# Peptides against a protein of PDB entry 4JHK, part 12

Target 1, 212 residues: chain A of PDB entry 4JHK
Amino acid sequence: EDYKIQSFDLETQKLLKTALKDPGSVDLEKVSSVIVDQSLKDQVFSREAGRICYTIVQAEAKQTNGSVFRRNLLNRLQQEFKAREETRKRSTQEWVCLVSFICNIFDYLKVNNMPMVALVHPVYDCLFRLAQSDALKNEEEVDCLVLQLHRIGDQLEKMNVQLMDELFNLLRDGFLLQEDLSSMGRLLLLEILEFRAGGWKLSDTAQKYYYS

## One batch from the design tools (peptide; aimed at target 1 L74 M116 A118 P122)

Design b1_p22_1 (made by RFdiffusion4)
Pose (drawn by RFdiffusion4):
Structure b1_p22_1 (pose): chain A 212 residues (1-212), chain P 22 residues (1-22)
Amino acid sequence: as target 1 above (212 residues)
Amino acid sequence: SSETALQESLEDSSLTSIDSLK
C-alpha cells in the first residue's frame, strides 16, 4: 500500500500511481527513469523503491504480458552500477543509495519466484567495495553494508557461498586489524559476524547487547 | 531474455572487480 513516494513532485506522484494501475497508458521508460533518479537522491526511497517497481512489473505482465518497464529499469540500473566508483567519489550519499536500491530490487523483483541471478555478482561487487578499508572508515558505508547483509544476506549466500565467505574474511580483517575503524563501525561489524554465524538471525541476547 | 543479456554483460566484469578487492 505505501510505496513511500512522498518525496516526489506532485505531478510525478500522479504518474507513478497511474503506472501501477494502467502501465500501458504511461511512458514506462520515463517512469523507470524518474524512479532510478529519485532513488539516488532520497535514502528512504532507495531502501523502499522495490515495492513500487514490483507492483509495476506485475501490472505490465498482467495487462500486456510485457516486461518493457522491467527492462528499462534493469538497464538504467546497470548503467549506474557501471559508474559506481565515479558516483562514490562525487557523493557517498548517492553511492549508498545506489547499493540500497540495487539490493532492494534483488529482494523484491523475482523471476518465476526465484532471485535474479543477473544481480548476484553486481550486489557482491557493491558489498565488497563497502568492505574495503577506505570504505569501512566511514560509518555511513558500514551502515549501508550491514543493512544489505541483514536484508538479503541470506538469499545472497544461497546463490553464492564462496563470495560471502571471502567477503566476511574482509569483515574480520577490518575488525581486528584496521585502526581507523570507529567504535560504531566496530559494533556494526561485530553484530553482523554474529548475525551470519547464527544463520542470518539475531539472537535474543545480541538484540539486548547491540540495540536499544 | 533481458535478464540473460544483463547477466552476460556484467558477470565477468563484476568478478574481475571483486577479485581485485579481495
Fold by OpenDDE base, seed 3:
Structure b1_p22_1 (fold): chain B 212 residues (1-212), chain A 22 residues (1-22)
Amino acid sequence: as target 1 above (212 residues)
Amino acid sequence: SSETALQESLEDSSLTSIDSLK
């Protein structure tokens, strides 16, 4: 499989490839750190990282029945989540990458074929932060918010419909009442409002845009 | 706080097996 790791240097690519096939032979703490670090710099990778993480988790479980990688991954995720406001203040780009990464992990790492319950509130917390007025005026944050809702909104709603209703109340208010939205931001908010109203169903065109 | 709750919850989740996507 192609895991789209070409953005890494050759040494790191080798490390990741080894982790994917023989996780017991590498430092899985280092691997997790590398993946998280890159995910915080590259939003495209932050989405792809979920697939990589999923494969490593499965490989380690199969090989040694271990969970060292997942433990380290989640520990780092906890650290980054705790520092999310500081990250946002420092770099909008890193902030949206962090949100993308958390949502990606939620999307890919399942327990009993279900999302990790522990990630539900953290994901919502991130999305609620993106839905605040100070974030909605930033097109980059709106892009992130709408993208994540397209990808995992239906799953999140199934986990907690009340929080989703509250979130979309904020989005509707932003769309209708906030004056300093960009034109694109306003269009994106309208689109996501309509998307949920339509039962989270994607057209073929939308499917290609959000998932390819 | 939400951060404290997250830490406790994720610690529990880290010990649970991960399944394949549907």
Scores: peptide ipSAE 0.030, ipTM 0.660, DockQ to the pose 0.091
OpenDDE base, seeds 1, 2, 4, 5: peptide ipSAE 0.027, 0.028, 0.024, 0.028; ipTM 0.653, 0.660, 0.601, 0.660; seed 2 fails the geometry check

Design b1_p22_1_s1 (made by RFdiffusion4, then SolubleMPNN; from b1_p22_1, 14 letters changed)
Fold by OpenDDE base, seed 2:
Structure b1_p22_1_s1 (fold): chain B 212 residues (1-212), chain A 22 residues (1-22)
Amino acid sequence: as target 1 above (212 residues)
Amino acid sequence: DFEEELYKELKEESLERIKSLL
């Protein structure tokens, strides 16, 4: 399997590969730390980290019935989430990586084959932050917002439709009323509005219009 | 609360695992 870990140095790649196959033989706290650190710096990896994490969680559960990795991962995630405003202030790039990572964890890391309820509000909190006027004017944040909604919007809505309605009210208002959006930002907002309205799917016509 | 809900879910998962072993 390809877990897209090429962004790590060779030693760390070896560590991760071992964690994926034989988690009991490595320091899973260290592994979790490395994954989180890289997810905050590399958006491509951040988008794939959930799959890696899920695999490690499952491997550890099967091998030792342990949950050391998941515990450490989620503890670190919680810390980063709590500090999200400081992260945003420091670096937009790290902020959107954080959001992407949290959303990716939500997407892949299930509890009893269901999305983690504990992550629902944190995910929405991040998306709501991206939907504020000061964030919507930043194309990088809009891109992140729209991307996450494309990936997990349907799942999130199932968890809390009221919050999704409120979120999209903000997006609609941003699209209609905010004047300092970039052209691409405005286009992306329109697209995601249509995406949800279409049942979280793009019609052939819309696909051609936005992405051809 | 994120931490509290997380704990609840993890605990529930653990209980389900235990039940499956009985």
Scores: peptide ipSAE 0.075, ipTM 0.698, DockQ to the pose 0.054
OpenDDE base, seeds 1, 3, 4, 5: peptide ipSAE 0.018, 0.009, 0.007, 0.069; ipTM 0.444, 0.359, 0.316, 0.684

Design b1_p22_1_s3 (made by RFdiffusion4, then SolubleMPNN; from b1_p22_1, 12 letters changed)
Fold by OpenDDE base, seed 4:
Structure b1_p22_1_s3 (fold): chain B 212 residues (1-212), chain A 22 residues (1-22)
Amino acid sequence: as target 1 above (212 residues)
Amino acid sequence: SFLEELEESLKEESLKRIRSLL
């Protein structure tokens, strides 16, 4: 398979390729750290990281029936999640990359072909943070929120419809009542409200209206 | 923490798989 790892130097690319093929021959803690570090810097890679992580998890399970990589990955994820407010204060870009990474891990890193239930509340916590007034005024955070809801909103709703209702109440209030939204931010909120109302899909006409 | 919950859930999933093979 083709993995988007061109952002790494050649030595690190070799490390990742080896982890994908023969995880028992590399330091899987180091591999997990490298993936998380890059995911916090590059939102494009943050999306791809979910697929890479899932492949490494499968490879290790098949090779040794082990889960060293997954444990290290989730440990680092827990650390970053706990420090999310400090990350947001330091760098909006790193914060939205973190949210994107957590959401993509939820999307790709499945167990028995099902999402990890334990990630549901952490994902919602991140999305609720993005739905607060101080975040909605930042277009970069609105972009992240709407993007994640497009990607995994339907899955999240299946896991907990009550939390999704509460989240969208905040988004509706933001759209209607908050005065310092950007024009694009307001448009994105309207679109995602309509997206959910339409069963997590939009018509071609609506797609062109909002994004063309 | 969600890490602890994940570890417990993954352990349970593994046990279910093992039981299904017996």
Scores: peptide ipSAE 0.051, ipTM 0.655, DockQ to the pose 0.054
OpenDDE base, seeds 1, 2, 3, 5: peptide ipSAE 0.022, 0.000, 0.048, 0.101; ipTM 0.517, 0.325, 0.587, 0.719; seed 5 fails the geometry check

Design b1_p22_1_s4 (made by RFdiffusion4, then SolubleMPNN; from b1_p22_1, 14 letters changed)
Fold by OpenDDE base, seed 4:
Structure b1_p22_1_s4 (fold): chain B 212 residues (1-212), chain A 22 residues (1-22)
Amino acid sequence: as target 1 above (212 residues)
Amino acid sequence: SDLEELEKELKQESLERIESLL
């Protein structure tokens, strides 16, 4: 199975492969740190890291009934989340990678086949930050926001519809009132508004309008 | 300019679409 770890050096790839098969034989704190570090630097990896993490969690649970990896992962995630404003100031790229990573962990790392409740507010906080005026003027941040809502918006709404309503009020206002949106940014906001209005799906008519 | 006119047209079309959704 391809876990898309080619961005790591060979030694680290070996470490990750061992963690996937025999998690008890490696330092799972180190593994979690490596995954988070790379997710902040590589957009492609950040978008796929959730699946890798889920596999390691399952492997450890089956091997030892342990949860060391998950605990370390969530601890590191919380640290990065707390420092999100500093990350955004330092690098827009790292910031959107962080948001993408958190959203993918929410999507893949389920407990009892349910999303982790503890991640709901952190995810919304990130999306609300992307929905602020100073972020909406940056197309890279708009791309990230819309992408995450396409991926996990339906799940998030099920967890808290009130927060989703508030978020989309901001997006509507941004679309209608903000003057310094790029043309693509404005189009993306319209698309995601229509996407939710259609039950987190696009109609055939909408599909033709946006993508033909 | 042609670009400004195009942008106005696209914005108007977008507004009409969102109004139909609300």
Scores: peptide ipSAE 0.050, ipTM 0.529, DockQ to the pose 0.015
OpenDDE base, seeds 1, 2, 3, 5: peptide ipSAE 0.020, 0.040, 0.022, 0.025; ipTM 0.552, 0.618, 0.563, 0.619

Design b1_p22_2 (made by RFdiffusion4)
Pose (drawn by RFdiffusion4):
Structure b1_p22_2 (pose): chain A 212 residues (1-212), chain P 22 residues (1-22)
Amino acid sequence: as target 1 above (212 residues)
Amino acid sequence: SIYEELSETSAAFWTEKQEEEL
């Protein structure tokens, strides 16, 4: 029900609500463009855009059996994904938004009730980038890292365990060895190590220790 | 490293698998 589009221009809200009901009536290329554009600019929308993208993808399949919107969206995201390092230099805020959005799409947009394998390596590419020492010194990026691991970390490991294992080695390494990792960064990494070791769930006691 | 190898192939992997899934 709530796609979290309050950040949008009033005209665009109409465009988006229209695409949900009658995709054939709207420019799906322009629709996918305004969604990706806004997703890089607003944090709340970046972690929630998957809902509205899925609703539109399903609406097109139902109405016209087409997947044009899905296609434009994936290709536009792939372009942003390819330019990730440049975007990170320009704005950490945009970068974490791109990662949150890509991971939200991996979570919501399924292919025959299965995850899109096309996004497995790209998501690991993003999370490995966050696990690097130059990224871990920024609580903003550590926050982004652990948000994705909480939400799709379990699904990702099923698709590829080797990568999740090597990724968590970088987490342990940064935890023990890195000195400019902050107190909050330490709390966040410790919680995620326990989270994963516990099978991707938060124990009652960890809930008490880490969170208000 | 594993990350460097993954980063070199991730975009091509995405294109290939996306075409198969669409």
Fold by OpenDDE base, seed 5:
Structure b1_p22_2 (fold): chain B 212 residues (1-212), chain A 22 residues (1-22)
Amino acid sequence: as target 1 above (212 residues)
Amino acid sequence: SIYEELSETSAAFWTEKQEEEL
């Protein structure tokens, strides 16, 4: 399988390719750091990064039954998560990249084919932060929120339906009551409300209405 | 609020549960 790593220099590409096939022959801490660094700069890369991470995790498990890569990856993400408010204040772009990457890691890194319990509260924390009034007025944050809920909302709900209900209470209130939402932001909130109400699916008509 | 509670505990939750899962 081919991975989208052309954004890295050739040396780093070689490192990543080697990690994907023979993780025991490379510095997995360095690999994880490189992936996190790039994911915090490029939100689009975060999906690919999740897939790459999953492959490395599987390769290491098969090779040594180890989890060095996953441990380093998650430890680094924890550090970034702890500094999330500072990151948000510094750069909305970096903040939404952080959220996106954490959510993508949740989506791809399964334990026994199940989502990691460790990431449930952190993910909800991020989404609740995006659902606060000061964030809902920023379309970039709303885009991020809605995107993540489209990707992993159904999984998150299965992990904790009570938190999901509370989150959507905030989104509904934002849609109805907050005055400084952008037109697109308000539209996206309505869409995601309907998306969940429809069992985390949209009809063809609704899809065209919101995203055409 | 629920979010305030999450903000206070989510990092610790992550650390604790990660150690259990790895």
Scores: peptide ipSAE 0.629, ipTM 0.958, DockQ to the pose 0.940
OpenDDE base, seeds 1, 2, 3, 4: peptide ipSAE 0.410, 0.358, 0.214, 0.214; ipTM 0.925, 0.913, 0.862, 0.859

Design b1_p22_2_s1 (made by RFdiffusion4, then SolubleMPNN; from b1_p22_2, 13 letters changed)
Fold by OpenDDE base, seed 5:
Structure b1_p22_2_s1 (fold): chain B 212 residues (1-212), chain A 22 residues (1-22)
Amino acid sequence: as target 1 above (212 residues)
Amino acid sequence: SMAEELSKRAVELFEKKFAEEL
């Protein structure tokens, strides 16, 4: 299987490749840190990072029945999550990367083929933050919000439908009432409202309208 | 909103619990 790790230097690439195949032979704390660091810089990599993390977790479980990587990964993730408001104030880009990464970890790191329950509320917290008025006016944050809901909205709803209802109430209000939304932001909110209403699916016609 | 407040409390509890589990 091919992994998109070309953004790393050669030494780090070797480290990651080794972690994927033989996690017991590398410093998994270091591996987790480099993955998180890169995910906070590159939202495109963040998606791949989830897949990489899953593979390393599975490899370690198979090799040693251990969970050192996952523990270190989640520890670092928690640290970043705790500082999320500071991150948002410092850099919108880093903030949306953080949200994307948390959502991707939720999506890929399954326990017994189920989402990690512990990540449900942190994910919702991030999405609710993106749904606040000060965030909805930023197209980059709206892009992130809508993207994550496309990716994991169905799963999140299964975990807590009440929170999802409340979240979408905010999104509807933002769409209808907030005046400083960009035209694209408003369009994206409408699309995601329609997306959920359609059972987390979008018709071909709607797909062309919103994304072509 | 009520849901937001509940979520905040749940997140706080999660953070505490997770810290204890590490």
Scores: peptide ipSAE 0.051, ipTM 0.763, DockQ to the pose 0.375
OpenDDE base, seeds 1, 2, 3, 4: peptide ipSAE 0.048, 0.033, 0.035, 0.038; ipTM 0.747, 0.601, 0.601, 0.627; seed 2 fails the geometry check

Design b1_p22_2_s2 (made by RFdiffusion4, then SolubleMPNN; from b1_p22_2, 15 letters changed)
Fold by OpenDDE base, seed 5:
Structure b1_p22_2_s2 (fold): chain B 212 residues (1-212), chain A 22 residues (1-22)
Amino acid sequence: as target 1 above (212 residues)
Amino acid sequence: SVADELRAKAVALFEENFAKEL
């Protein structure tokens, strides 16, 4: 298997490769910390990070039936989540990376082939924050919101349809009532409203309209 | 608002459920 880890130095790449094959031979707390740190500054990597994390979790389960890596990963996620408002104030880029990472972990790290229940409300809280008026005016935050809903919206809805309804009420209001949305932001909100209404999918025609 | 109340509840539930996963 190939993993996108070129952004790390050679020593860290070796650490990650070893963790993927023989997690018991490395410091899994350090591994989790490195993955989280990189995910907080590289949104593209956050998707790969989910795949890497899943592989390490499976490798550790197979090797020792342990969950040390997952616990360390979730502990770090909790810390970053608690500080999310300060992160947003400091850097929109870091904030959307955090949201992207949490959503990707939700997407990849399954428990008994089901989404991790503990992550449902944190994910929704992040998405609700992105749906507030002060966030909807920022294209970077709208892009993040729409991207995550494309990736995991259907899964989240199955976990809690009431929260999804309330979230989309905010998105509808933003689309219709908020005056300082950019043209692209407004278009993206309309697209995601249609996406959910269509059963979390778009026709080829609609895809070309919104993303051509 | 309803959304604010739901978010507050979600955060509270997260802390409880997170502890169960660790």
Scores: peptide ipSAE 0.036, ipTM 0.692, DockQ to the pose 0.566
OpenDDE base, seeds 1, 2, 3, 4: peptide ipSAE 0.034, 0.033, 0.035, 0.030; ipTM 0.694, 0.571, 0.580, 0.662

Design b1_p22_2_s3 (made by RFdiffusion4, then SolubleMPNN; from b1_p22_2, 13 letters changed)
Fold by OpenDDE base, seed 3:
Structure b1_p22_2_s3 (fold): chain B 212 residues (1-212), chain A 22 residues (1-22)
Amino acid sequence: as target 1 above (212 residues)
Amino acid sequence: SMAEELSKKAVELFEKYLEEEL
């Protein structure tokens, strides 16, 4: 299996590859830290990070029936989540990377093929924060919000439809009432509203209209 | 507000899970 880890130096790539195959032979705390740090800098990597994390978790479970990596990973996620408002204040880029990473961990890091229930509310909290008026005026935050809803919206709704309804109430209000949305931001909100209304699917015609 | 309540609940449930796993 091929993992997209080209952004790391060769030494770190070797470390990650070893963790994927023989997690017991490496410092899994260090591995988790490296993955989280890079995910907070590179939103594109955050999706791959989810897949990598899942593989390491499965490898460790199979090898030693241990959960050292998952424990360290989730502990770091908790720390970053608790500091999310400070992160947002410091850097919008780091904030959207954090949201992306949490969402991708939710998407990939499943236990017994089920989403981690503990991540449901943290994910919704992040999305609700992105749906506030001060965030909707920032295209980078709108991009992040819409991207995550495209990726995991259907799964999140299955976990809590009431929260999803409330979230989309905010998005509709933003689309209809907020004056300082960019043209692209407004377009993206309209698209995601239609996406959910269509059962989390978009027709080929609509897809071309919005993104082609 | 609903947002504030959600934030508190998110932190609570996240911490609870970690306490169970750690």
Scores: peptide ipSAE 0.258, ipTM 0.857, DockQ to the pose 0.679
OpenDDE base, seeds 1, 2, 4, 5: peptide ipSAE 0.159, 0.176, 0.205, 0.254; ipTM 0.815, 0.824, 0.833, 0.850

Design b1_p22_2_s4 (made by RFdiffusion4, then SolubleMPNN; from b1_p22_2, 13 letters changed)
Fold by OpenDDE base, seed 3:
Structure b1_p22_2_s4 (fold): chain B 212 residues (1-212), chain A 22 residues (1-22)
Amino acid sequence: as target 1 above (212 residues)
Amino acid sequence: SMADELSERAVELFEEEMEKEL
């Protein structure tokens, strides 16, 4: 399978490729650190990172029945999550990358083909933070929020429908009541409200209206 | 609010549930 790791230097690419095939032969703490660091810089990569992480986890499990990589990865995620407010204050870009990465790990890093329960509340917390008034006025944060809900909203709702209801109450209030939303931000909120109302899918007509 | 409550507990819940799954 092909993995999009061309953004790394050749040495790091080799390291990642080796980790994907023979995880026991590399420093898996270093591998996890490299993946997390890059994911915090590049939101696009964070999507691929989830897939890469899943593959490494599966390879290590098959090779040694070990979980060193997953443990290091999740430990780093916990550290970044704990510092999420500091990250947001320092850099909106790093903050949305962090949210994107956590959501993508939730999406791809399944345990026995099931979502990791441990990630449910952290993901919801991130989305709730993005749904606050001070975040909704920032188009970059709205973009992130809507993107994640498109990707994993249906899965998250299955894990906790009550939290999803509360989240969308905030989004509806933001759409209706908040005055300093950008035009695009308001449009995106409307779209995601309709997306969920439609069973986490859009008609072709609606898709064209919002994203043509 | 539920958002505030969630934020206050999120770190604790993350750690507790992670210990169960690792």
Scores: peptide ipSAE 0.109, ipTM 0.792, DockQ to the pose 0.834
OpenDDE base, seeds 1, 2, 4, 5: peptide ipSAE 0.103, 0.082, 0.038, 0.104; ipTM 0.790, 0.774, 0.678, 0.784

## One batch from the design tools (peptide; aimed at target 1 V111 N112)

Design b1_p23_1 (made by RFdiffusion4)
Pose (drawn by RFdiffusion4):
Structure b1_p23_1 (pose): chain A 212 residues (1-212), chain P 23 residues (1-23)
Amino acid sequence: as target 1 above (212 residues)
Amino acid sequence: SIDEELEYIDELLEEQKEEREEE
């Protein structure tokens, strides 16, 4: 029900609500463009845009059996994904928004009730980038890293365990060895090590230790 | 790849439409 589009221009809100019901009546290329554009600019929307993207993808399949919107969305995201390092230099905020959005799409947009394998390596590419020492020194990126691991970390491991294993080695390494990792960064990494070791669930006691 | 999975999605949607027409 709530796609979290309050950040949008009033005209665009109408465009988006229209695409949900009658995709054939709207420019799906323009629609996908305004969604990707806004997703890089607003944090709440970057973590939630998957709902509205899924609703539109399903609406098109139902109405016209088409997947033009899905296509335009995936190709535009691929372009942003390819330019990820440049975007990170320009704005850490935009970068973490891109990762949250890509990961939200991996979570919501399914293909025959299965995850899109097309996004498996790209998501690991993003999370490995966050696990690097130059990224871990920024609590903003560590927060982004652990948000994705909480949300789709389990699904990702099923698709590829080798990558999740090597990724968590970098997490342990940064935890023990890195000195400019902050106190909050340490709390976040420790919680995610326990989270994964516990089978991707938060224990009652960890809930008490880490969170208010 | 994204292109390969999109082609697969199109084919799956065409097959599901043919099944609905046959029913």
Fold by OpenDDE base, seed 5:
Structure b1_p23_1 (fold): chain B 212 residues (1-212), chain A 23 residues (1-23)
Amino acid sequence: as target 1 above (212 residues)
Amino acid sequence: SIDEELEYIDELLEEQKEEREEE
């Protein structure tokens, strides 16, 4: 298995690799902290982080029938979520990384092949925040919003279609009515509106862009 | 809500363990 953890120092890489193979032999709280910290710095890593987290959860469950890693991970995630407005004010980059991470955890960290119910509202809250006018004017936030909806929109809608409808009402209004959108932001909103309208199906070109 | 979810997951894991032991 190839896990993209080259951004970490060698010691941390070893820690993560060990956690993936033998989670009982490492400090899983530390592992969770490392993953969250890096995910807040690198949005690209957040996708990989989801996969890594899932693997560690499965490994720990099989090895010790424990859930120490997941517990620590979710606790940290909740802390970051609660502080999301402060994070956004401090750094847009960290904010979109946080959203990306939460969404990817939602995507990967499933129980019995089902999303964790506890993550549904936090995910929606993040997406709704990105859909506000003050966020839509920022291309980086729009990019994040659209990316997450491409990745987990279908799943999220299945959890709560009413919230999804409300979210897309905001996006439609933004697309049509908001004057200070960037040209790319407006195009992205149009794309995601059409994406959902088409049953959450991507063209080949879009598939490559969002999932490469 | 996360705590409740974790509790539920723990219960599921325990049930799965019991099922495996019965096999």
Scores: peptide ipSAE 0.052, ipTM 0.608, DockQ to the pose 0.750
OpenDDE base, seeds 1, 2, 3, 4: peptide ipSAE 0.020, 0.032, 0.029, 0.000; ipTM 0.505, 0.590, 0.487, 0.253

Design b1_p23_1_s1 (made by RFdiffusion4, then SolubleMPNN; from b1_p23_1, 8 letters changed)
Fold by OpenDDE base, seed 3:
Structure b1_p23_1_s1 (fold): chain B 212 residues (1-212), chain A 23 residues (1-23)
Amino acid sequence: as target 1 above (212 residues)
Amino acid sequence: SIDEELEEEDELLKKKAEEEEKE
């Protein structure tokens, strides 16, 4: 399989490739740190990060029956999640990258072919934060929110429909009542409201946009 | 922590599988 790791230097690319094939021969703590660090500054990489992480987890489990990588990854994720408000204050870009990363880990890092229940509330917490009035006025945060809901909304709803209903109540209220939304932000909210109402089904054009 | 919660989840899944094998 081809992994999109061109954003890393050659040495780091080699490290990642080795981790994918022979995780026991590399420092998996370092590998996890590199992946998280890059995911926090490159939102596009977050999708690949999820896939890469899943592959490394599976490779390590098969090779040594170990979970060093997963443990380090999730510990780092927990740290970043706990500091999410500080991150948001410091940099909107880093904040949306964090949300994207968490959502993509949820999407790709399956346990027994099922989503990790442990990530459900953290993901919803991030999405609820993006659905607050102070975040909805920022187009960058709205973009992030809508993108994640397009990618994992149906899965999240299956995990907890009540939280999804509550989230979309906030989005509906934002769309209808909030005055300081950008024009694009308002359009995105309307689109995602209709998307869920339509059963989370994408048109061919929309599917290419959100999953390419 | 997320990792700890995952470990708990894995244990629950393991127990469920064991129970299904006993039936």
Scores: peptide ipSAE 0.030, ipTM 0.560, DockQ to the pose 0.193
OpenDDE base, seeds 1, 2, 4, 5: peptide ipSAE 0.028, 0.026, 0.029, 0.027; ipTM 0.556, 0.564, 0.565, 0.554

